# Designs tried in a protein design run: peptides against a protein of PDB entry 4CIC. Part 13

Target 1, 148 residues: chain A of PDB entry 4CIC
Amino acid sequence: KVSTKGHYGVQAMFDLAQHFGEGPVSLKSIAERQGLSEPYLEQLIAVLRKAGLVKSVRGAQGGYILAREPRDIKVGDIIRVLEGPIAPVESVSQDDPEHSLKFDFSVTKSVWEKVKKSIEEVLDSITLADMLKDAEEAQMAQGYMYYI
Target 2, 147 residues: chain B of PDB entry 4CIC
Amino acid sequence: KVSTKGHYGVQAMFDLAQHFGEGPVSLKSIAERQGLSEPYLEQLIAVLRKAGLVKSVRGAQGGYILAREPRDIKVGDIIRVLEGPIAPVESVSQDDPEHSLKFDFSVTKSVWEKVKKSIEEVLDSITLADMLKDAEEAQMAQGYMYY

## One batch from the design tools (peptide; made by RFdiffusion4, then SolubleMPNN)

Design b1_p9_2_s3 (from b1_p9_2, 7 letters changed)
Fold by OpenDDE base, seed 5:
Structure b1_p9_2_s3 (fold): chain B 148 residues (1-148), chain C 147 residues (1-147), chain A 9 residues (1-9)
Amino acid sequence: as target 1 above (148 residues)
Amino acid sequence: as target 2 above (147 residues)
Amino acid sequence: KSALTIPED
């Protein structure tokens, strides 16, 4: 599972993507739109900012913006920043020295490495721009359903 | 992350696969080979048994066996039994009624659904038989490095 | 606690 942190981080970044080019967005406005607590969002944004995915703008009209274009931010980038390396399995202590355990560990490890690779490929294939497009398409589809 | 439960469940099932056709394996022997606590393994095996992935054999030579051939047990089956549906995201309370939240939720949900599908495809593509083959190949490769 | 949990931060 993507953690709640990763999930909300993607939501917050997506909110910033929706407002990209419109100027800085306040944390309050993001929190309100995304149903996040402002203190929680502040922590997320701090991490994202430190990683260079978000920029803070100072002043009366200050807030946050994406540091890069939505097309240049992958969902995988957001997740890696917030959660670290995608680990498909909890680190079972590799320390069990017995050779047979190491081998069985190797085979099971290969399963999880395949899962990891698959997750990484998916998350790295999706940009915030792709999400924006999907949102636009969904909104258009809803609009058409209301007119029919 | 696959939980420790899922991980150890796959290990335990793989151990049973390695002994498939040799008769029942004791929980103790599985626990020893897989570095698991016997009580923990007992809980795992109980769930796996209830799901029909494992059978208990009674008697002096009793223990556990795979209920199906290794080729008929996917890693995904084991994970689903032990952990439930593969959920790529923690259930954020869907209950926020506001329409915009629902839409943004929909887009983010689609991302996680793609992840879910990808994970499911991988885990459903790997059987215990595939794992046995991989183990055999790895053992052969190690054997060749020693000669 | 679902299996393929990306660790909750």
Scores: peptide ipSAE 0.040, ipTM 0.806, DockQ to the pose 0.647; fails the geometry check
Fold by OpenDDE base, seed 4:
Structure b1_p9_2_s3 (fold): chain B 148 residues (1-148), chain C 147 residues (1-147), chain A 9 residues (1-9)
Amino acid sequence: as target 1 above (148 residues)
Amino acid sequence: as target 2 above (147 residues)
Amino acid sequence: KSALTIPED
């Protein structure tokens, strides 16, 4: 499962992609468009900035921009930055020592590794540029539905 | 993410698959082999039984068996029973109404749908019989390393 | 390690 953090992180990055080339975008404007709280978005952006996916621009027209072109940012990159390695199973919290998966059942582990690989392949196959294209196609399709 | 419940459920079902055809297995024995608490396993088995994946056998040699052959039980079936529909993103808890994903961003939804489909395809491609085969192959490989 | 979960509609 992608956490809410990962989900909102992808939304925020997609918003920045939609404004790529238009200059810096304020956190407030991203928060408003994406339906996020500004404090929550600030935390996400801080992580994304530290990972080099986002740049901060200073000044009166300051804000945030993508650090790379949309085509050079995979959804998988965003998720790995926010969530760490893609884990198909919730890590049994270290805090329940009794339910520590003592039995590293190699077979069950193999199932989850296959799931992990599949998720990684999907997320690494989708760039922010692909998402932009999908959005444009969806807008065109909606436009055609209104003309029929 | 598959929850701990899903993970342990697959382990318990795999244990029952390993003993398929040998008769009923006690919850205690499954719990011991899989490193699960018996009460926790009882909850898992109750759900799996209700879904028709497991059968209870009564009597002195009572216990549980798979309700279907290992080849007829997908990992995806087990996960859907225990977790519900495969969800690639955590459902934003209904309890934080302010962070309700008001914006059903169709594009981001599409990303998650692609992930969901991919997970479903993988989990539906793996049966308990496939897992049994993988276990046998792993045992053979270990046996060859010792000779 | 955060769980990859799809929001339930």
Scores: peptide ipSAE 0.035, ipTM 0.804, DockQ to the pose 0.203; fails the geometry check
Fold by OpenDDE base, seed 2:
Structure b1_p9_2_s3 (fold): chain B 148 residues (1-148), chain C 147 residues (1-147), chain A 9 residues (1-9)
Amino acid sequence: as target 1 above (148 residues)
Amino acid sequence: as target 2 above (147 residues)
Amino acid sequence: KSALTIPED
């Protein structure tokens, strides 16, 4: 599962992609469109900005823009910034040493590494530009269903 | 991430696969080999038994066996039994209704569905028999490094 | 809580 943080991070980045080239958008406008609290979005944007995925613009028309073109931002890049490296298994908390017997069973580890690789391949194959295209196709399909 | 429950469930099922055809194994012996508490393993085995992946044998040589051959048990079957359906996104807890605005953005949903499908395909492509083969190959490779 | 959670770091 992608965390709530990863999910909303991708949603916020997709909102910025939809407005790419139109100038800076306010956090308030993103929060309203995406159904997020402004304080929560501010925390997400701060992390994304520090990672160089988003830029802040100062002034009366200030706000945020994507730091790169939508085609140059993978979903995997957003997830890694917000959630860190994709780990296939929950790290057994060090706090229960009796249950944290790292039987590093090489065989079970190999299964989880295959899962990790598969997730990474999917997330790294999808850009914000691909998501924009999918949104346009979905909107056209809905438009055609109302005219039929 | 696979939960600790899913991880240890696969490990316990793999232990049963390694002893398949040798008769029933005790929970104590599995717990000792896999570094698990016996009470925790008992809870896991109860769920796996109810799902028909494990059978209990009664008597002096009582214990547990796989209910099917290792080739007929996928890793995905074990995970679904212990964790339920693979969900690509954490269900926003019902307890914060204000943040659970299901903006069912069709586009973000499609990304997570692709991730889900990919995970399911991997987990359903690996059987306990495949894991046994991988273990044998690893043991042979270690044996050849000592010669 | 469905188990394939991508870890929070």
Scores: peptide ipSAE 0.038, ipTM 0.804, DockQ to the pose 0.676; fails the geometry check
Fold by OpenDDE base, seed 1:
Structure b1_p9_2_s3 (fold): chain B 148 residues (1-148), chain C 147 residues (1-147), chain A 9 residues (1-9)
Amino acid sequence: as target 1 above (148 residues)
Amino acid sequence: as target 2 above (147 residues)
Amino acid sequence: KSALTIPED
């Protein structure tokens, strides 16, 4: 599962993408629109900022902007920043020596590596610009549903 | 992440695939070869048996066999039996109302659905027979490294 | 902790 952190991180980044070019967006406004707690969002934004995906703007109209264009930010970039490397199998916690994956059978490892690669390919194939386009298409489809 | 349960389930099923056609394999022998605890393996095998992926054989040479040929068992079948439906995002536990994914924005949901579909496609594209073949190829490659 | 946890149901 993409963690709650990854999920909300993508939502926050998508909100910033929707407002890209409109100037800085306040954390409060992002939190309100995305249904996130402001303190939680602050933690996410801090990580995203440190990774260079988000930029802080200071001043009376201060807030956050995407540090790059929506087309230059992949969903995979956001997930890797927030969650680290995609691992398809839970690392057996080192703390249970009896359940040490002693026999990481090369074949089973290969299955999980294939899963990992597939997930990475999907997440790296989706940009924030693609998400914006999908949102526009969904809005148009809803608009037509009200006119029919 | 595939849970430890899913991971060990695939290992146990792969062990049974390696011995397919040789007759029943004891839980003890599977546990020993796969580095699993016998009690843990017993729980996994019980679930796999109930799902019809494994069959119990009774008698002096009793144990377990695959209920189907290795080519007819996908990794995805094993994972779905042990872990249920593949969900790419952690279901926000209903218990934290403040963190209810209130705004499951359709667009973000679509991203996770694409991830889900991709995982399912991969896991459903790999059979136990494919894993057997990969093991044979790996063994041959190791054999050539010693020459 | 890797992000893509397939939930144990």
Scores: peptide ipSAE 0.045, ipTM 0.800, DockQ to the pose 0.212; fails the geometry check

Design b1_p9_2_s4 (from b1_p9_2, 8 letters changed)
Fold by OpenDDE base, seed 1:
Structure b1_p9_2_s4 (fold): chain B 148 residues (1-148), chain C 147 residues (1-147), chain A 9 residues (1-9)
Amino acid sequence: as target 1 above (148 residues)
Amino acid sequence: as target 2 above (147 residues)
Amino acid sequence: KSALTLPED
């Protein structure tokens, strides 16, 4: 599962993408629109900022902006920043020596590597610009549903 | 992440695939070869048996066999049996009402659905027969490294 | 902690 952190991170980044070019967005406004707690969002934004995906703007109209264009930010970039490398199998916690994956059979490892690669390919194929386009298409489809 | 349960389940099923056609394999022998605890393996095998992926054989040479040929068992089948439906995002536990994914924005949901579909496609594209073939190829490659 | 955890049911 993409963690709650990854999920909300993508939502927050998508909100910033929707407002890209409109100037800085306050954390409060992002939190309100995305249904996130402001303190939680602050933690996410701090990580995203440190990774260079988000930029802080200071001043009376201060807030956050995407540091790059929506087309230059992949969902995979957001997930890697927030969650680290995609690992399809839980690393057996080192703390249970009896359940050390002693026999990480090369073949089973290969299955998980294939899963990892597939997930990476999907997440790296989706940009924030693609998400914006999908949102526009969904809005148009809803608009037509009200006119029919 | 595939849970430890899913991971070990695939290992146990792969062990049974390696011995397919040789007759029943004891849980003890699977546990020993796969580095699994016998009690843990017993739980996994019980679930796999109930799902019809494994068959129990009774008698002096009793044990377990695959219920189907290795080519007819996908990794995805094993994972679905052990872990249920593949969900790419943690279901926000219903118990934290404040963190209810109230705004499951259709667009973010679509991203996770694409991830889900991709995982399913991969896991459904790999059979135990494919894993057997990969093991044989790896063994041959190691054999050539010693020459 | 790896991002893609399948649910432990």
Scores: peptide ipSAE 0.045, ipTM 0.798, DockQ to the pose 0.214; fails the geometry check
Fold by OpenDDE base, seed 2:
Structure b1_p9_2_s4 (fold): chain B 148 residues (1-148), chain C 147 residues (1-147), chain A 9 residues (1-9)
Amino acid sequence: as target 1 above (148 residues)
Amino acid sequence: as target 2 above (147 residues)
Amino acid sequence: KSALTLPED
């Protein structure tokens, strides 16, 4: 499962992609459109900005923009910034040493590495530009269903 | 991430696969080999038995066996039994209804559905028999490095 | 905290 943080991070980045080239958007406007609290969004944007995925613009028309074009931002890049490296298994907490017998069963490890690779390939194959295209296609399909 | 429950469930099922055809194995012996507590393993085996992946044998040589051949048990079958359906996103806990604004953004949902499908395809492509073969190949490779 | 956590039921 992608965490709530990863999910809302992708949603916020997609909102910024939809407004790319229109100038800076306020955190308030993103929060309202995406159904997020402004304080929570501020924390997400701070992390994304530090990672160089988002830029802040200062002034009366201040706000946030994507730091790169939508085609140059993968979903995998957003997830790695917010959640860290994709781990296929929960790290057995070091705190229960009796149950954390790292039977590093090479065979079970190989299964989880295959899962990890598959997830990374999917997330790295999808850009914000691909998501914009999918949204346009969905909107056109809904428009055609109302005219039929 | 696969939960600790899913991870240890696959490990316990793999131990049963390694002893398939040798008769029933005790929970104690599995727990010792896999570094698990016997009470924890008993809970896992109870779920796996109820799902029809494991059988209990009664008697002096009692214990557990795989209910099917290793080739007929996918890793995905084990994970679904122990963890339920693979969900690509954490279910926003129903307890905070204000933050669970299901903006069912069709586009973000489609990304997570692609991730889910990819995970399912991988886990359903690997059987306990494939894992046995990988273990044999690894053991042979280690054996050849000592000669 | 790693990305794909399976739900704790």
Scores: peptide ipSAE 0.042, ipTM 0.802, DockQ to the pose 0.203; fails the geometry check
Fold by OpenDDE base, seed 4:
Structure b1_p9_2_s4 (fold): chain B 148 residues (1-148), chain C 147 residues (1-147), chain A 9 residues (1-9)
Amino acid sequence: as target 1 above (148 residues)
Amino acid sequence: as target 2 above (147 residues)
Amino acid sequence: KSALTLPED
């Protein structure tokens, strides 16, 4: 399960991908288009910037841009930056020591490792460029439905 | 991400699979073997029983058994019973209306649907019988390391 | 360690 943070992070990165090559985009404009609060987006962008996925541009036309081309950013990269390693199971919070998974049942662990690997493969197979292409195809399909 | 509930539910079901054919197992014994609290396990078993994955046996040798053979129970079945539908993204809690994902961005949704499908395929490909086999193979491998 | 959590329905 991708957290809300991961979800919104992918949305924000996708917005930046849609504007790639048009110059810097303001956080306000991203927040408005993506239905995010500006303060929340600022936190996401700070993490993404620190990870080198986003660049800040200064000046009157300042804002944010992708640090790499959309084809060079995987969804998996975004998720790993925001969420850390893809984990198929909630880490039992350290704070419930009684329910510490004392029994690292190797077999159940193997199930979760298979799930993890599958998620990683999917997320690493999708770039922001793939998402842009899917958006274009969806727009074309909608356009054709209005002409019928 | 499978919740702690899903994780422990799979462990409890796997314990019942390991004892399949031996008769009813007490919740206490499952709890002890799996490192679970008995009250927590009781809640899990109640859900699993209601879903028809587990049966309660009454009497002096009463307890719980799998309702189906281990080969007929997928990990995906257990997870769906305990967690509901496999979803790759946290549902934005209804309680934060301002952060309601108003923009059902079809493209981002498609990414999550691909992840969902992949998780479902994996979890539906693994039965309790597969897990039993993996456990046996692991025990054999450990046995060979000691000789 | 971030929780990849599945939606609570």
Scores: peptide ipSAE 0.036, ipTM 0.802, DockQ to the pose 0.204; fails the geometry check
Fold by OpenDDE base, seed 3:
Structure b1_p9_2_s4 (fold): chain B 148 residues (1-148), chain C 147 residues (1-147), chain A 9 residues (1-9)
Amino acid sequence: as target 1 above (148 residues)
Amino acid sequence: as target 2 above (147 residues)
Amino acid sequence: KSALTLPED
């Protein structure tokens, strides 16, 4: 599962993609549009900024912009920044020595590696530009349904 | 992520697959071979049994067997039984009305649906029989490295 | 309770 952090991170990055080239967007504005708490969004944006996916702009009209074009940001990049490496199985915390997954049979591991690879391929195949295009297509389709 | 429950469930089912046709396997024996706690395994097996993936055999040599042939049990079947539907995003618990994912934009949802579909396809493409074959191939490869 | 969960931190 993508955590709530990953989910909201993708939403926030998508909001920034929708405003790419229009100048800095305030966190408040993103939070309002995406239905996110501003404090939570601030934490997400801080991580994304440190990873170089987002830039902060200072000044009276300050805020955030994408650090790269939407086509150059994969969903997989966002998820890796926010959640780390895509792991198909929860690592049993190393702290319970009795439940040490000592016997992770090579065969069961191979199943999870296949799942991991599949997730990575999907997330790395989708850019913010692809998401923008999908949103435009959906909006056009809705527009046509109201005229019928 | 597959939960620890899903992971251990696949291990336990794989152990039963390795002994398929040999008769009932005790939970203790599975727990020992798989490095699982017996109480935890008992909970997993109870769920798997209720779902019809495992059968209990009673008697002095009682235990558990697969309810179907290894070829007829997908990894996806095990995961669905133990964890429910594969969901790529954690559902924010309905209980926090303020964090209601109200604005799950259709576009972000579509990303997660693609991930879900991909995971389902992988897990439904792997049977316990495929896992048995992979284990045999790995064992043969190890045997050849020692000769 | 959904099956494939990424770790909640």
Scores: peptide ipSAE 0.048, ipTM 0.800, DockQ to the pose 0.594; fails the geometry check

Design b1_p9_3_s1 (from b1_p9_3, 4 letters changed)
Fold by OpenDDE base, seed 4:
Structure b1_p9_3_s1 (fold): chain B 148 residues (1-148), chain C 147 residues (1-147), chain A 9 residues (1-9)
Amino acid sequence: as target 1 above (148 residues)
Amino acid sequence: as target 2 above (147 residues)
Amino acid sequence: GSAITLASD
């Protein structure tokens, strides 16, 4: 399960991708379009900026832009920045009082590693450009439904 | 991320698979081998039993067994029983004070659906029998390193 | 920080 942070981070990055080439976008406008609180979005953008996925533009028409082209940003990159490494299993905290012994069976570990690899492959196969294309295709499909 | 419940549930089910055909195994013995508290394991086993993945055997040599052969139990089945449907994204609780509007963009949803499908395919491709085979292969590989 | 959990809420 991608956390809310990862989920909304991808939404915010996708919003920036939709406006790529149009100049800087205000956090307020992103927040409004994506249904996010502005303070929450500020936290996300701060992390994404530090990771070099987003740039801030200063001035009267200031705001944020993607630091790279949409084709050069994978969903996996966004998730790794916001969530850290993809971990399909919650690491049993050493302090989990429910567990007397950390028994990490190698066999069960291998299952989770396979899951991890699969998730990584999917997320690394999807760019913001792919998402833009999917959005365009969806809009075209909706347009055709109104003509039928 | 599979919760601790899902993780240890798979471990407990794998322990039962390793003893499949040997008769009922006590919760105490499973707990000891898997490094779980017995009360925690009781909760897991109760859920797994209700789902029909585990059977209880009563008597002096009572305990638990797999309700099906290891080949007929997928890791995905165990996870779905313990965790519910595989959801790659945390559902934004309606009450998340950080979000003014639930905006579920169809495009972002499609990303998570692809992730979900990928996870399901992996978990549904792995049976307890596959895990047993992997364990045997690992043991054999270790045995050859000592020679 | 554990990224993607499989647990359904």
Scores: peptide ipSAE 0.191, ipTM 0.828, DockQ to the pose 0.198; fails the geometry check
Fold by OpenDDE base, seed 1:
Structure b1_p9_3_s1 (fold): chain B 148 residues (1-148), chain C 147 residues (1-147), chain A 9 residues (1-9)
Amino acid sequence: as target 1 above (148 residues)
Amino acid sequence: as target 2 above (147 residues)
Amino acid sequence: GSAITLASD
C-alpha cells in the first residue's frame, strides 16, 4: 500500500498540475479542493519543496507552483520523495524475536525485486501530464452523458 | 511492502515445493532450513492449510505437503491467503483526525489501481515451479554442483 | 518511510 502521505502527496501535486500556468495557488485552496487539512498539506509541501518538485512564491499572490512542467514530474518522483525508495518487503527488523536467523533467501528476494521493478515501472510511466489527460478524458465522458 | 508474514509464507511454501514428491516434511525441518521459529511457522502453515495450499499428513512420517503441484500455486495465491487482497493504498482510516474529508479522487485512484494490477500480474505470473527453476539455475550458475 | 506495502489492513 502507498502510505497516506504518498497518496495525498500525489493528490496535492496533481492539484498543482491542474493549476499549472495559472500562477501560485494557496495551500488553503489546495486543502479545500483536496479535502486535506492545511497543516498536513504544509508538511507534504515542505518535503516536496525541499525536493525541488514545488516552488514557493512570496507576496500577495503568493503560494505554490510546480517547479517543473507536469510532463516532467512522474508519480514515481513524488512517491520517492515522500516515502523513499520502494521496498516490496518489510525489512525483517533485526530485533524481531520471532526470527532467530536472518535468512535472506535469494529466490524469494528475486520475487520481491520483480515486484519492486514492476511498481517502479508503473509509477515512472505516469506523469502529472498523463494524469491531467486522464482527468480531461473523464470529464468529457461525463459531459457526454449529460447531453444524452 | 509484503509483510513478514507474506515473506516467510512464501519461503515456507517454497521449502515445501523443494520437497514436493518426497513426502511429508516436518515443521521443524522447514523451520530449521528457513531460519524460522516453529511456533511462527505453525501459524503460517495453519492459515495455508485452511486455504487448501498445504495438507497435513498424520503419522510417524507425518508433516506437511503442498496440496497442489508447485506449478499450480502462484506466489499471488500465497500472498492473498496470508495478507488478503493486494491494496496499493492504505485505507485512510475513518478515524484519522488528520483527514477531514475522504476525498477519493478518481484520477489518483486510477494510478493506484494500475499499481495494484501490476503487482497482481507479477505475483500471479510466478509459480512455485518458476521459483524452483530459478533456484536450479542459480545453483548451476554458482558452479556449486555439490556432487 | 513506509514504502508501498502489500499488506491489506
Scores: peptide ipSAE 0.176, ipTM 0.823, DockQ to the pose 0.192; fails the geometry check
Fold by OpenDDE base, seed 3:
Structure b1_p9_3_s1 (fold): chain B 148 residues (1-148), chain C 147 residues (1-147), chain A 9 residues (1-9)
Amino acid sequence: as target 1 above (148 residues)
Amino acid sequence: as target 2 above (147 residues)
Amino acid sequence: GSAITLASD
């Protein structure tokens, strides 16, 4: 499962993408639109800012913006920043010295590596721009249903 | 992350696949070879047995066998039995009524659905027979390095 | 609960 952190991080970044070019967005407004607590969002934004995906704008009309264009931010970039490297299996803690029977889990490891690669390929194939396009298409489709 | 349960479940099933056709394997022997506690393995095997992936053989030389040929068991089958449906994101608990603002997370949901599909495709493309073949190839490659 | 979590815990 993508952690709640990753999920909400993608939502917050998508909200910023929807407002890209319109100026800074307040954390409060993002929190309200995305159904997030403001303190939780503040923690997410702090991490995203440190990673250079988000910029803080100071002043009375201050807030946050994407640091790059939506097309230049992959979902995979967001996930890696918030969650670290995609690990499909918990690293069996090397630290249990007693179970140090180095059973060559090489074959099972290869399965999880394939899963990892597949996840990475998907997440790196989707940009915030792609998500914006999908949202626009969905809105247009809904608009046509109301006029029929 | 695949849970420890899923990881060890695949290992245990792979061990049974390596001994397929040789008769029943004791839980103790699987536990020793896979570095698992016997009580933990017993819980895994109980679930796998109920799902029809493993059979119990009774008697003094009793133990467990795969219920199907290794080629007929996908890694995805094992994971679904042990962990349920692959959900790439924790279902936002529907139960928090206060955050019931139905924000149409349709777009973000579609991202996770794509991830889910990709994981399922990978896990359903790998059988225990494929894993056996990979293990044999790895052993042969190691053997050639020693000569 | 779905056991495949992408969370790096």
Scores: peptide ipSAE 0.189, ipTM 0.828, DockQ to the pose 0.642; fails the geometry check
Fold by OpenDDE base, seed 5:
Structure b1_p9_3_s1 (fold): chain B 148 residues (1-148), chain C 147 residues (1-147), chain A 9 residues (1-9)
Amino acid sequence: as target 1 above (148 residues)
Amino acid sequence: as target 2 above (147 residues)
Amino acid sequence: GSAITLASD
């Protein structure tokens, strides 16, 4: 499962993508639209900013913007920043000496590596631009359903 | 990440696959080979047995066997039994009424559904028989390196 | 228990 942090991070980044080119967006406005607390969003944005995915704009109309175009930000980039490397299995903490004898059975490890690769391929195949396009298509489909 | 439960469950099932056709294997022997505690393995095996992936054999040479051939057990079957449905995101606990207004944004949900589908496809493409074959190939490769 | 979680808890 993607953590709540990863999930909300993708939501916040998608909100910024929807406003890309319109100028800086306040954390308050993002929090209200995405149903997040401002303090929680501040923590997410701080990490995303440090990773260079988000920029802070200062001033009276200050806020946040995407640091790159939506097409240049993959969902995988957001997840890696917020959650770290995609690990399909909990790393048997090397620190438990009793678990040190766990035969890293090469075969079971290979299963999880295949899962990891598959997840990475999916997350790296989806950009914020792809998400914007999907949102537009969904809105158009709803609009057509209301007119029929 | 696959939970420790899922990880160890796959290891235990793979151990049973390696002994498939040789008769019942004791929990003690599985625990020793896989580096698991017997009490923990008992919990895993109980769930796997209830799901019909493992059979208990009674008697002096009792123990456990796979309930089906290794080719008929997918890694995905083991994971679903032990961990439940593959959920790529933590289900926002419906029970927090303040989080109830979380716009299940259809677009973000679709991303996680794609991830879920991809994981399921991979896990359902790998059987215990495939794992056995991979183990045999790895052993042969090591044997050739020693000659 | 969360099945396959991507996040390292």
Scores: peptide ipSAE 0.191, ipTM 0.831, DockQ to the pose 0.612; fails the geometry check

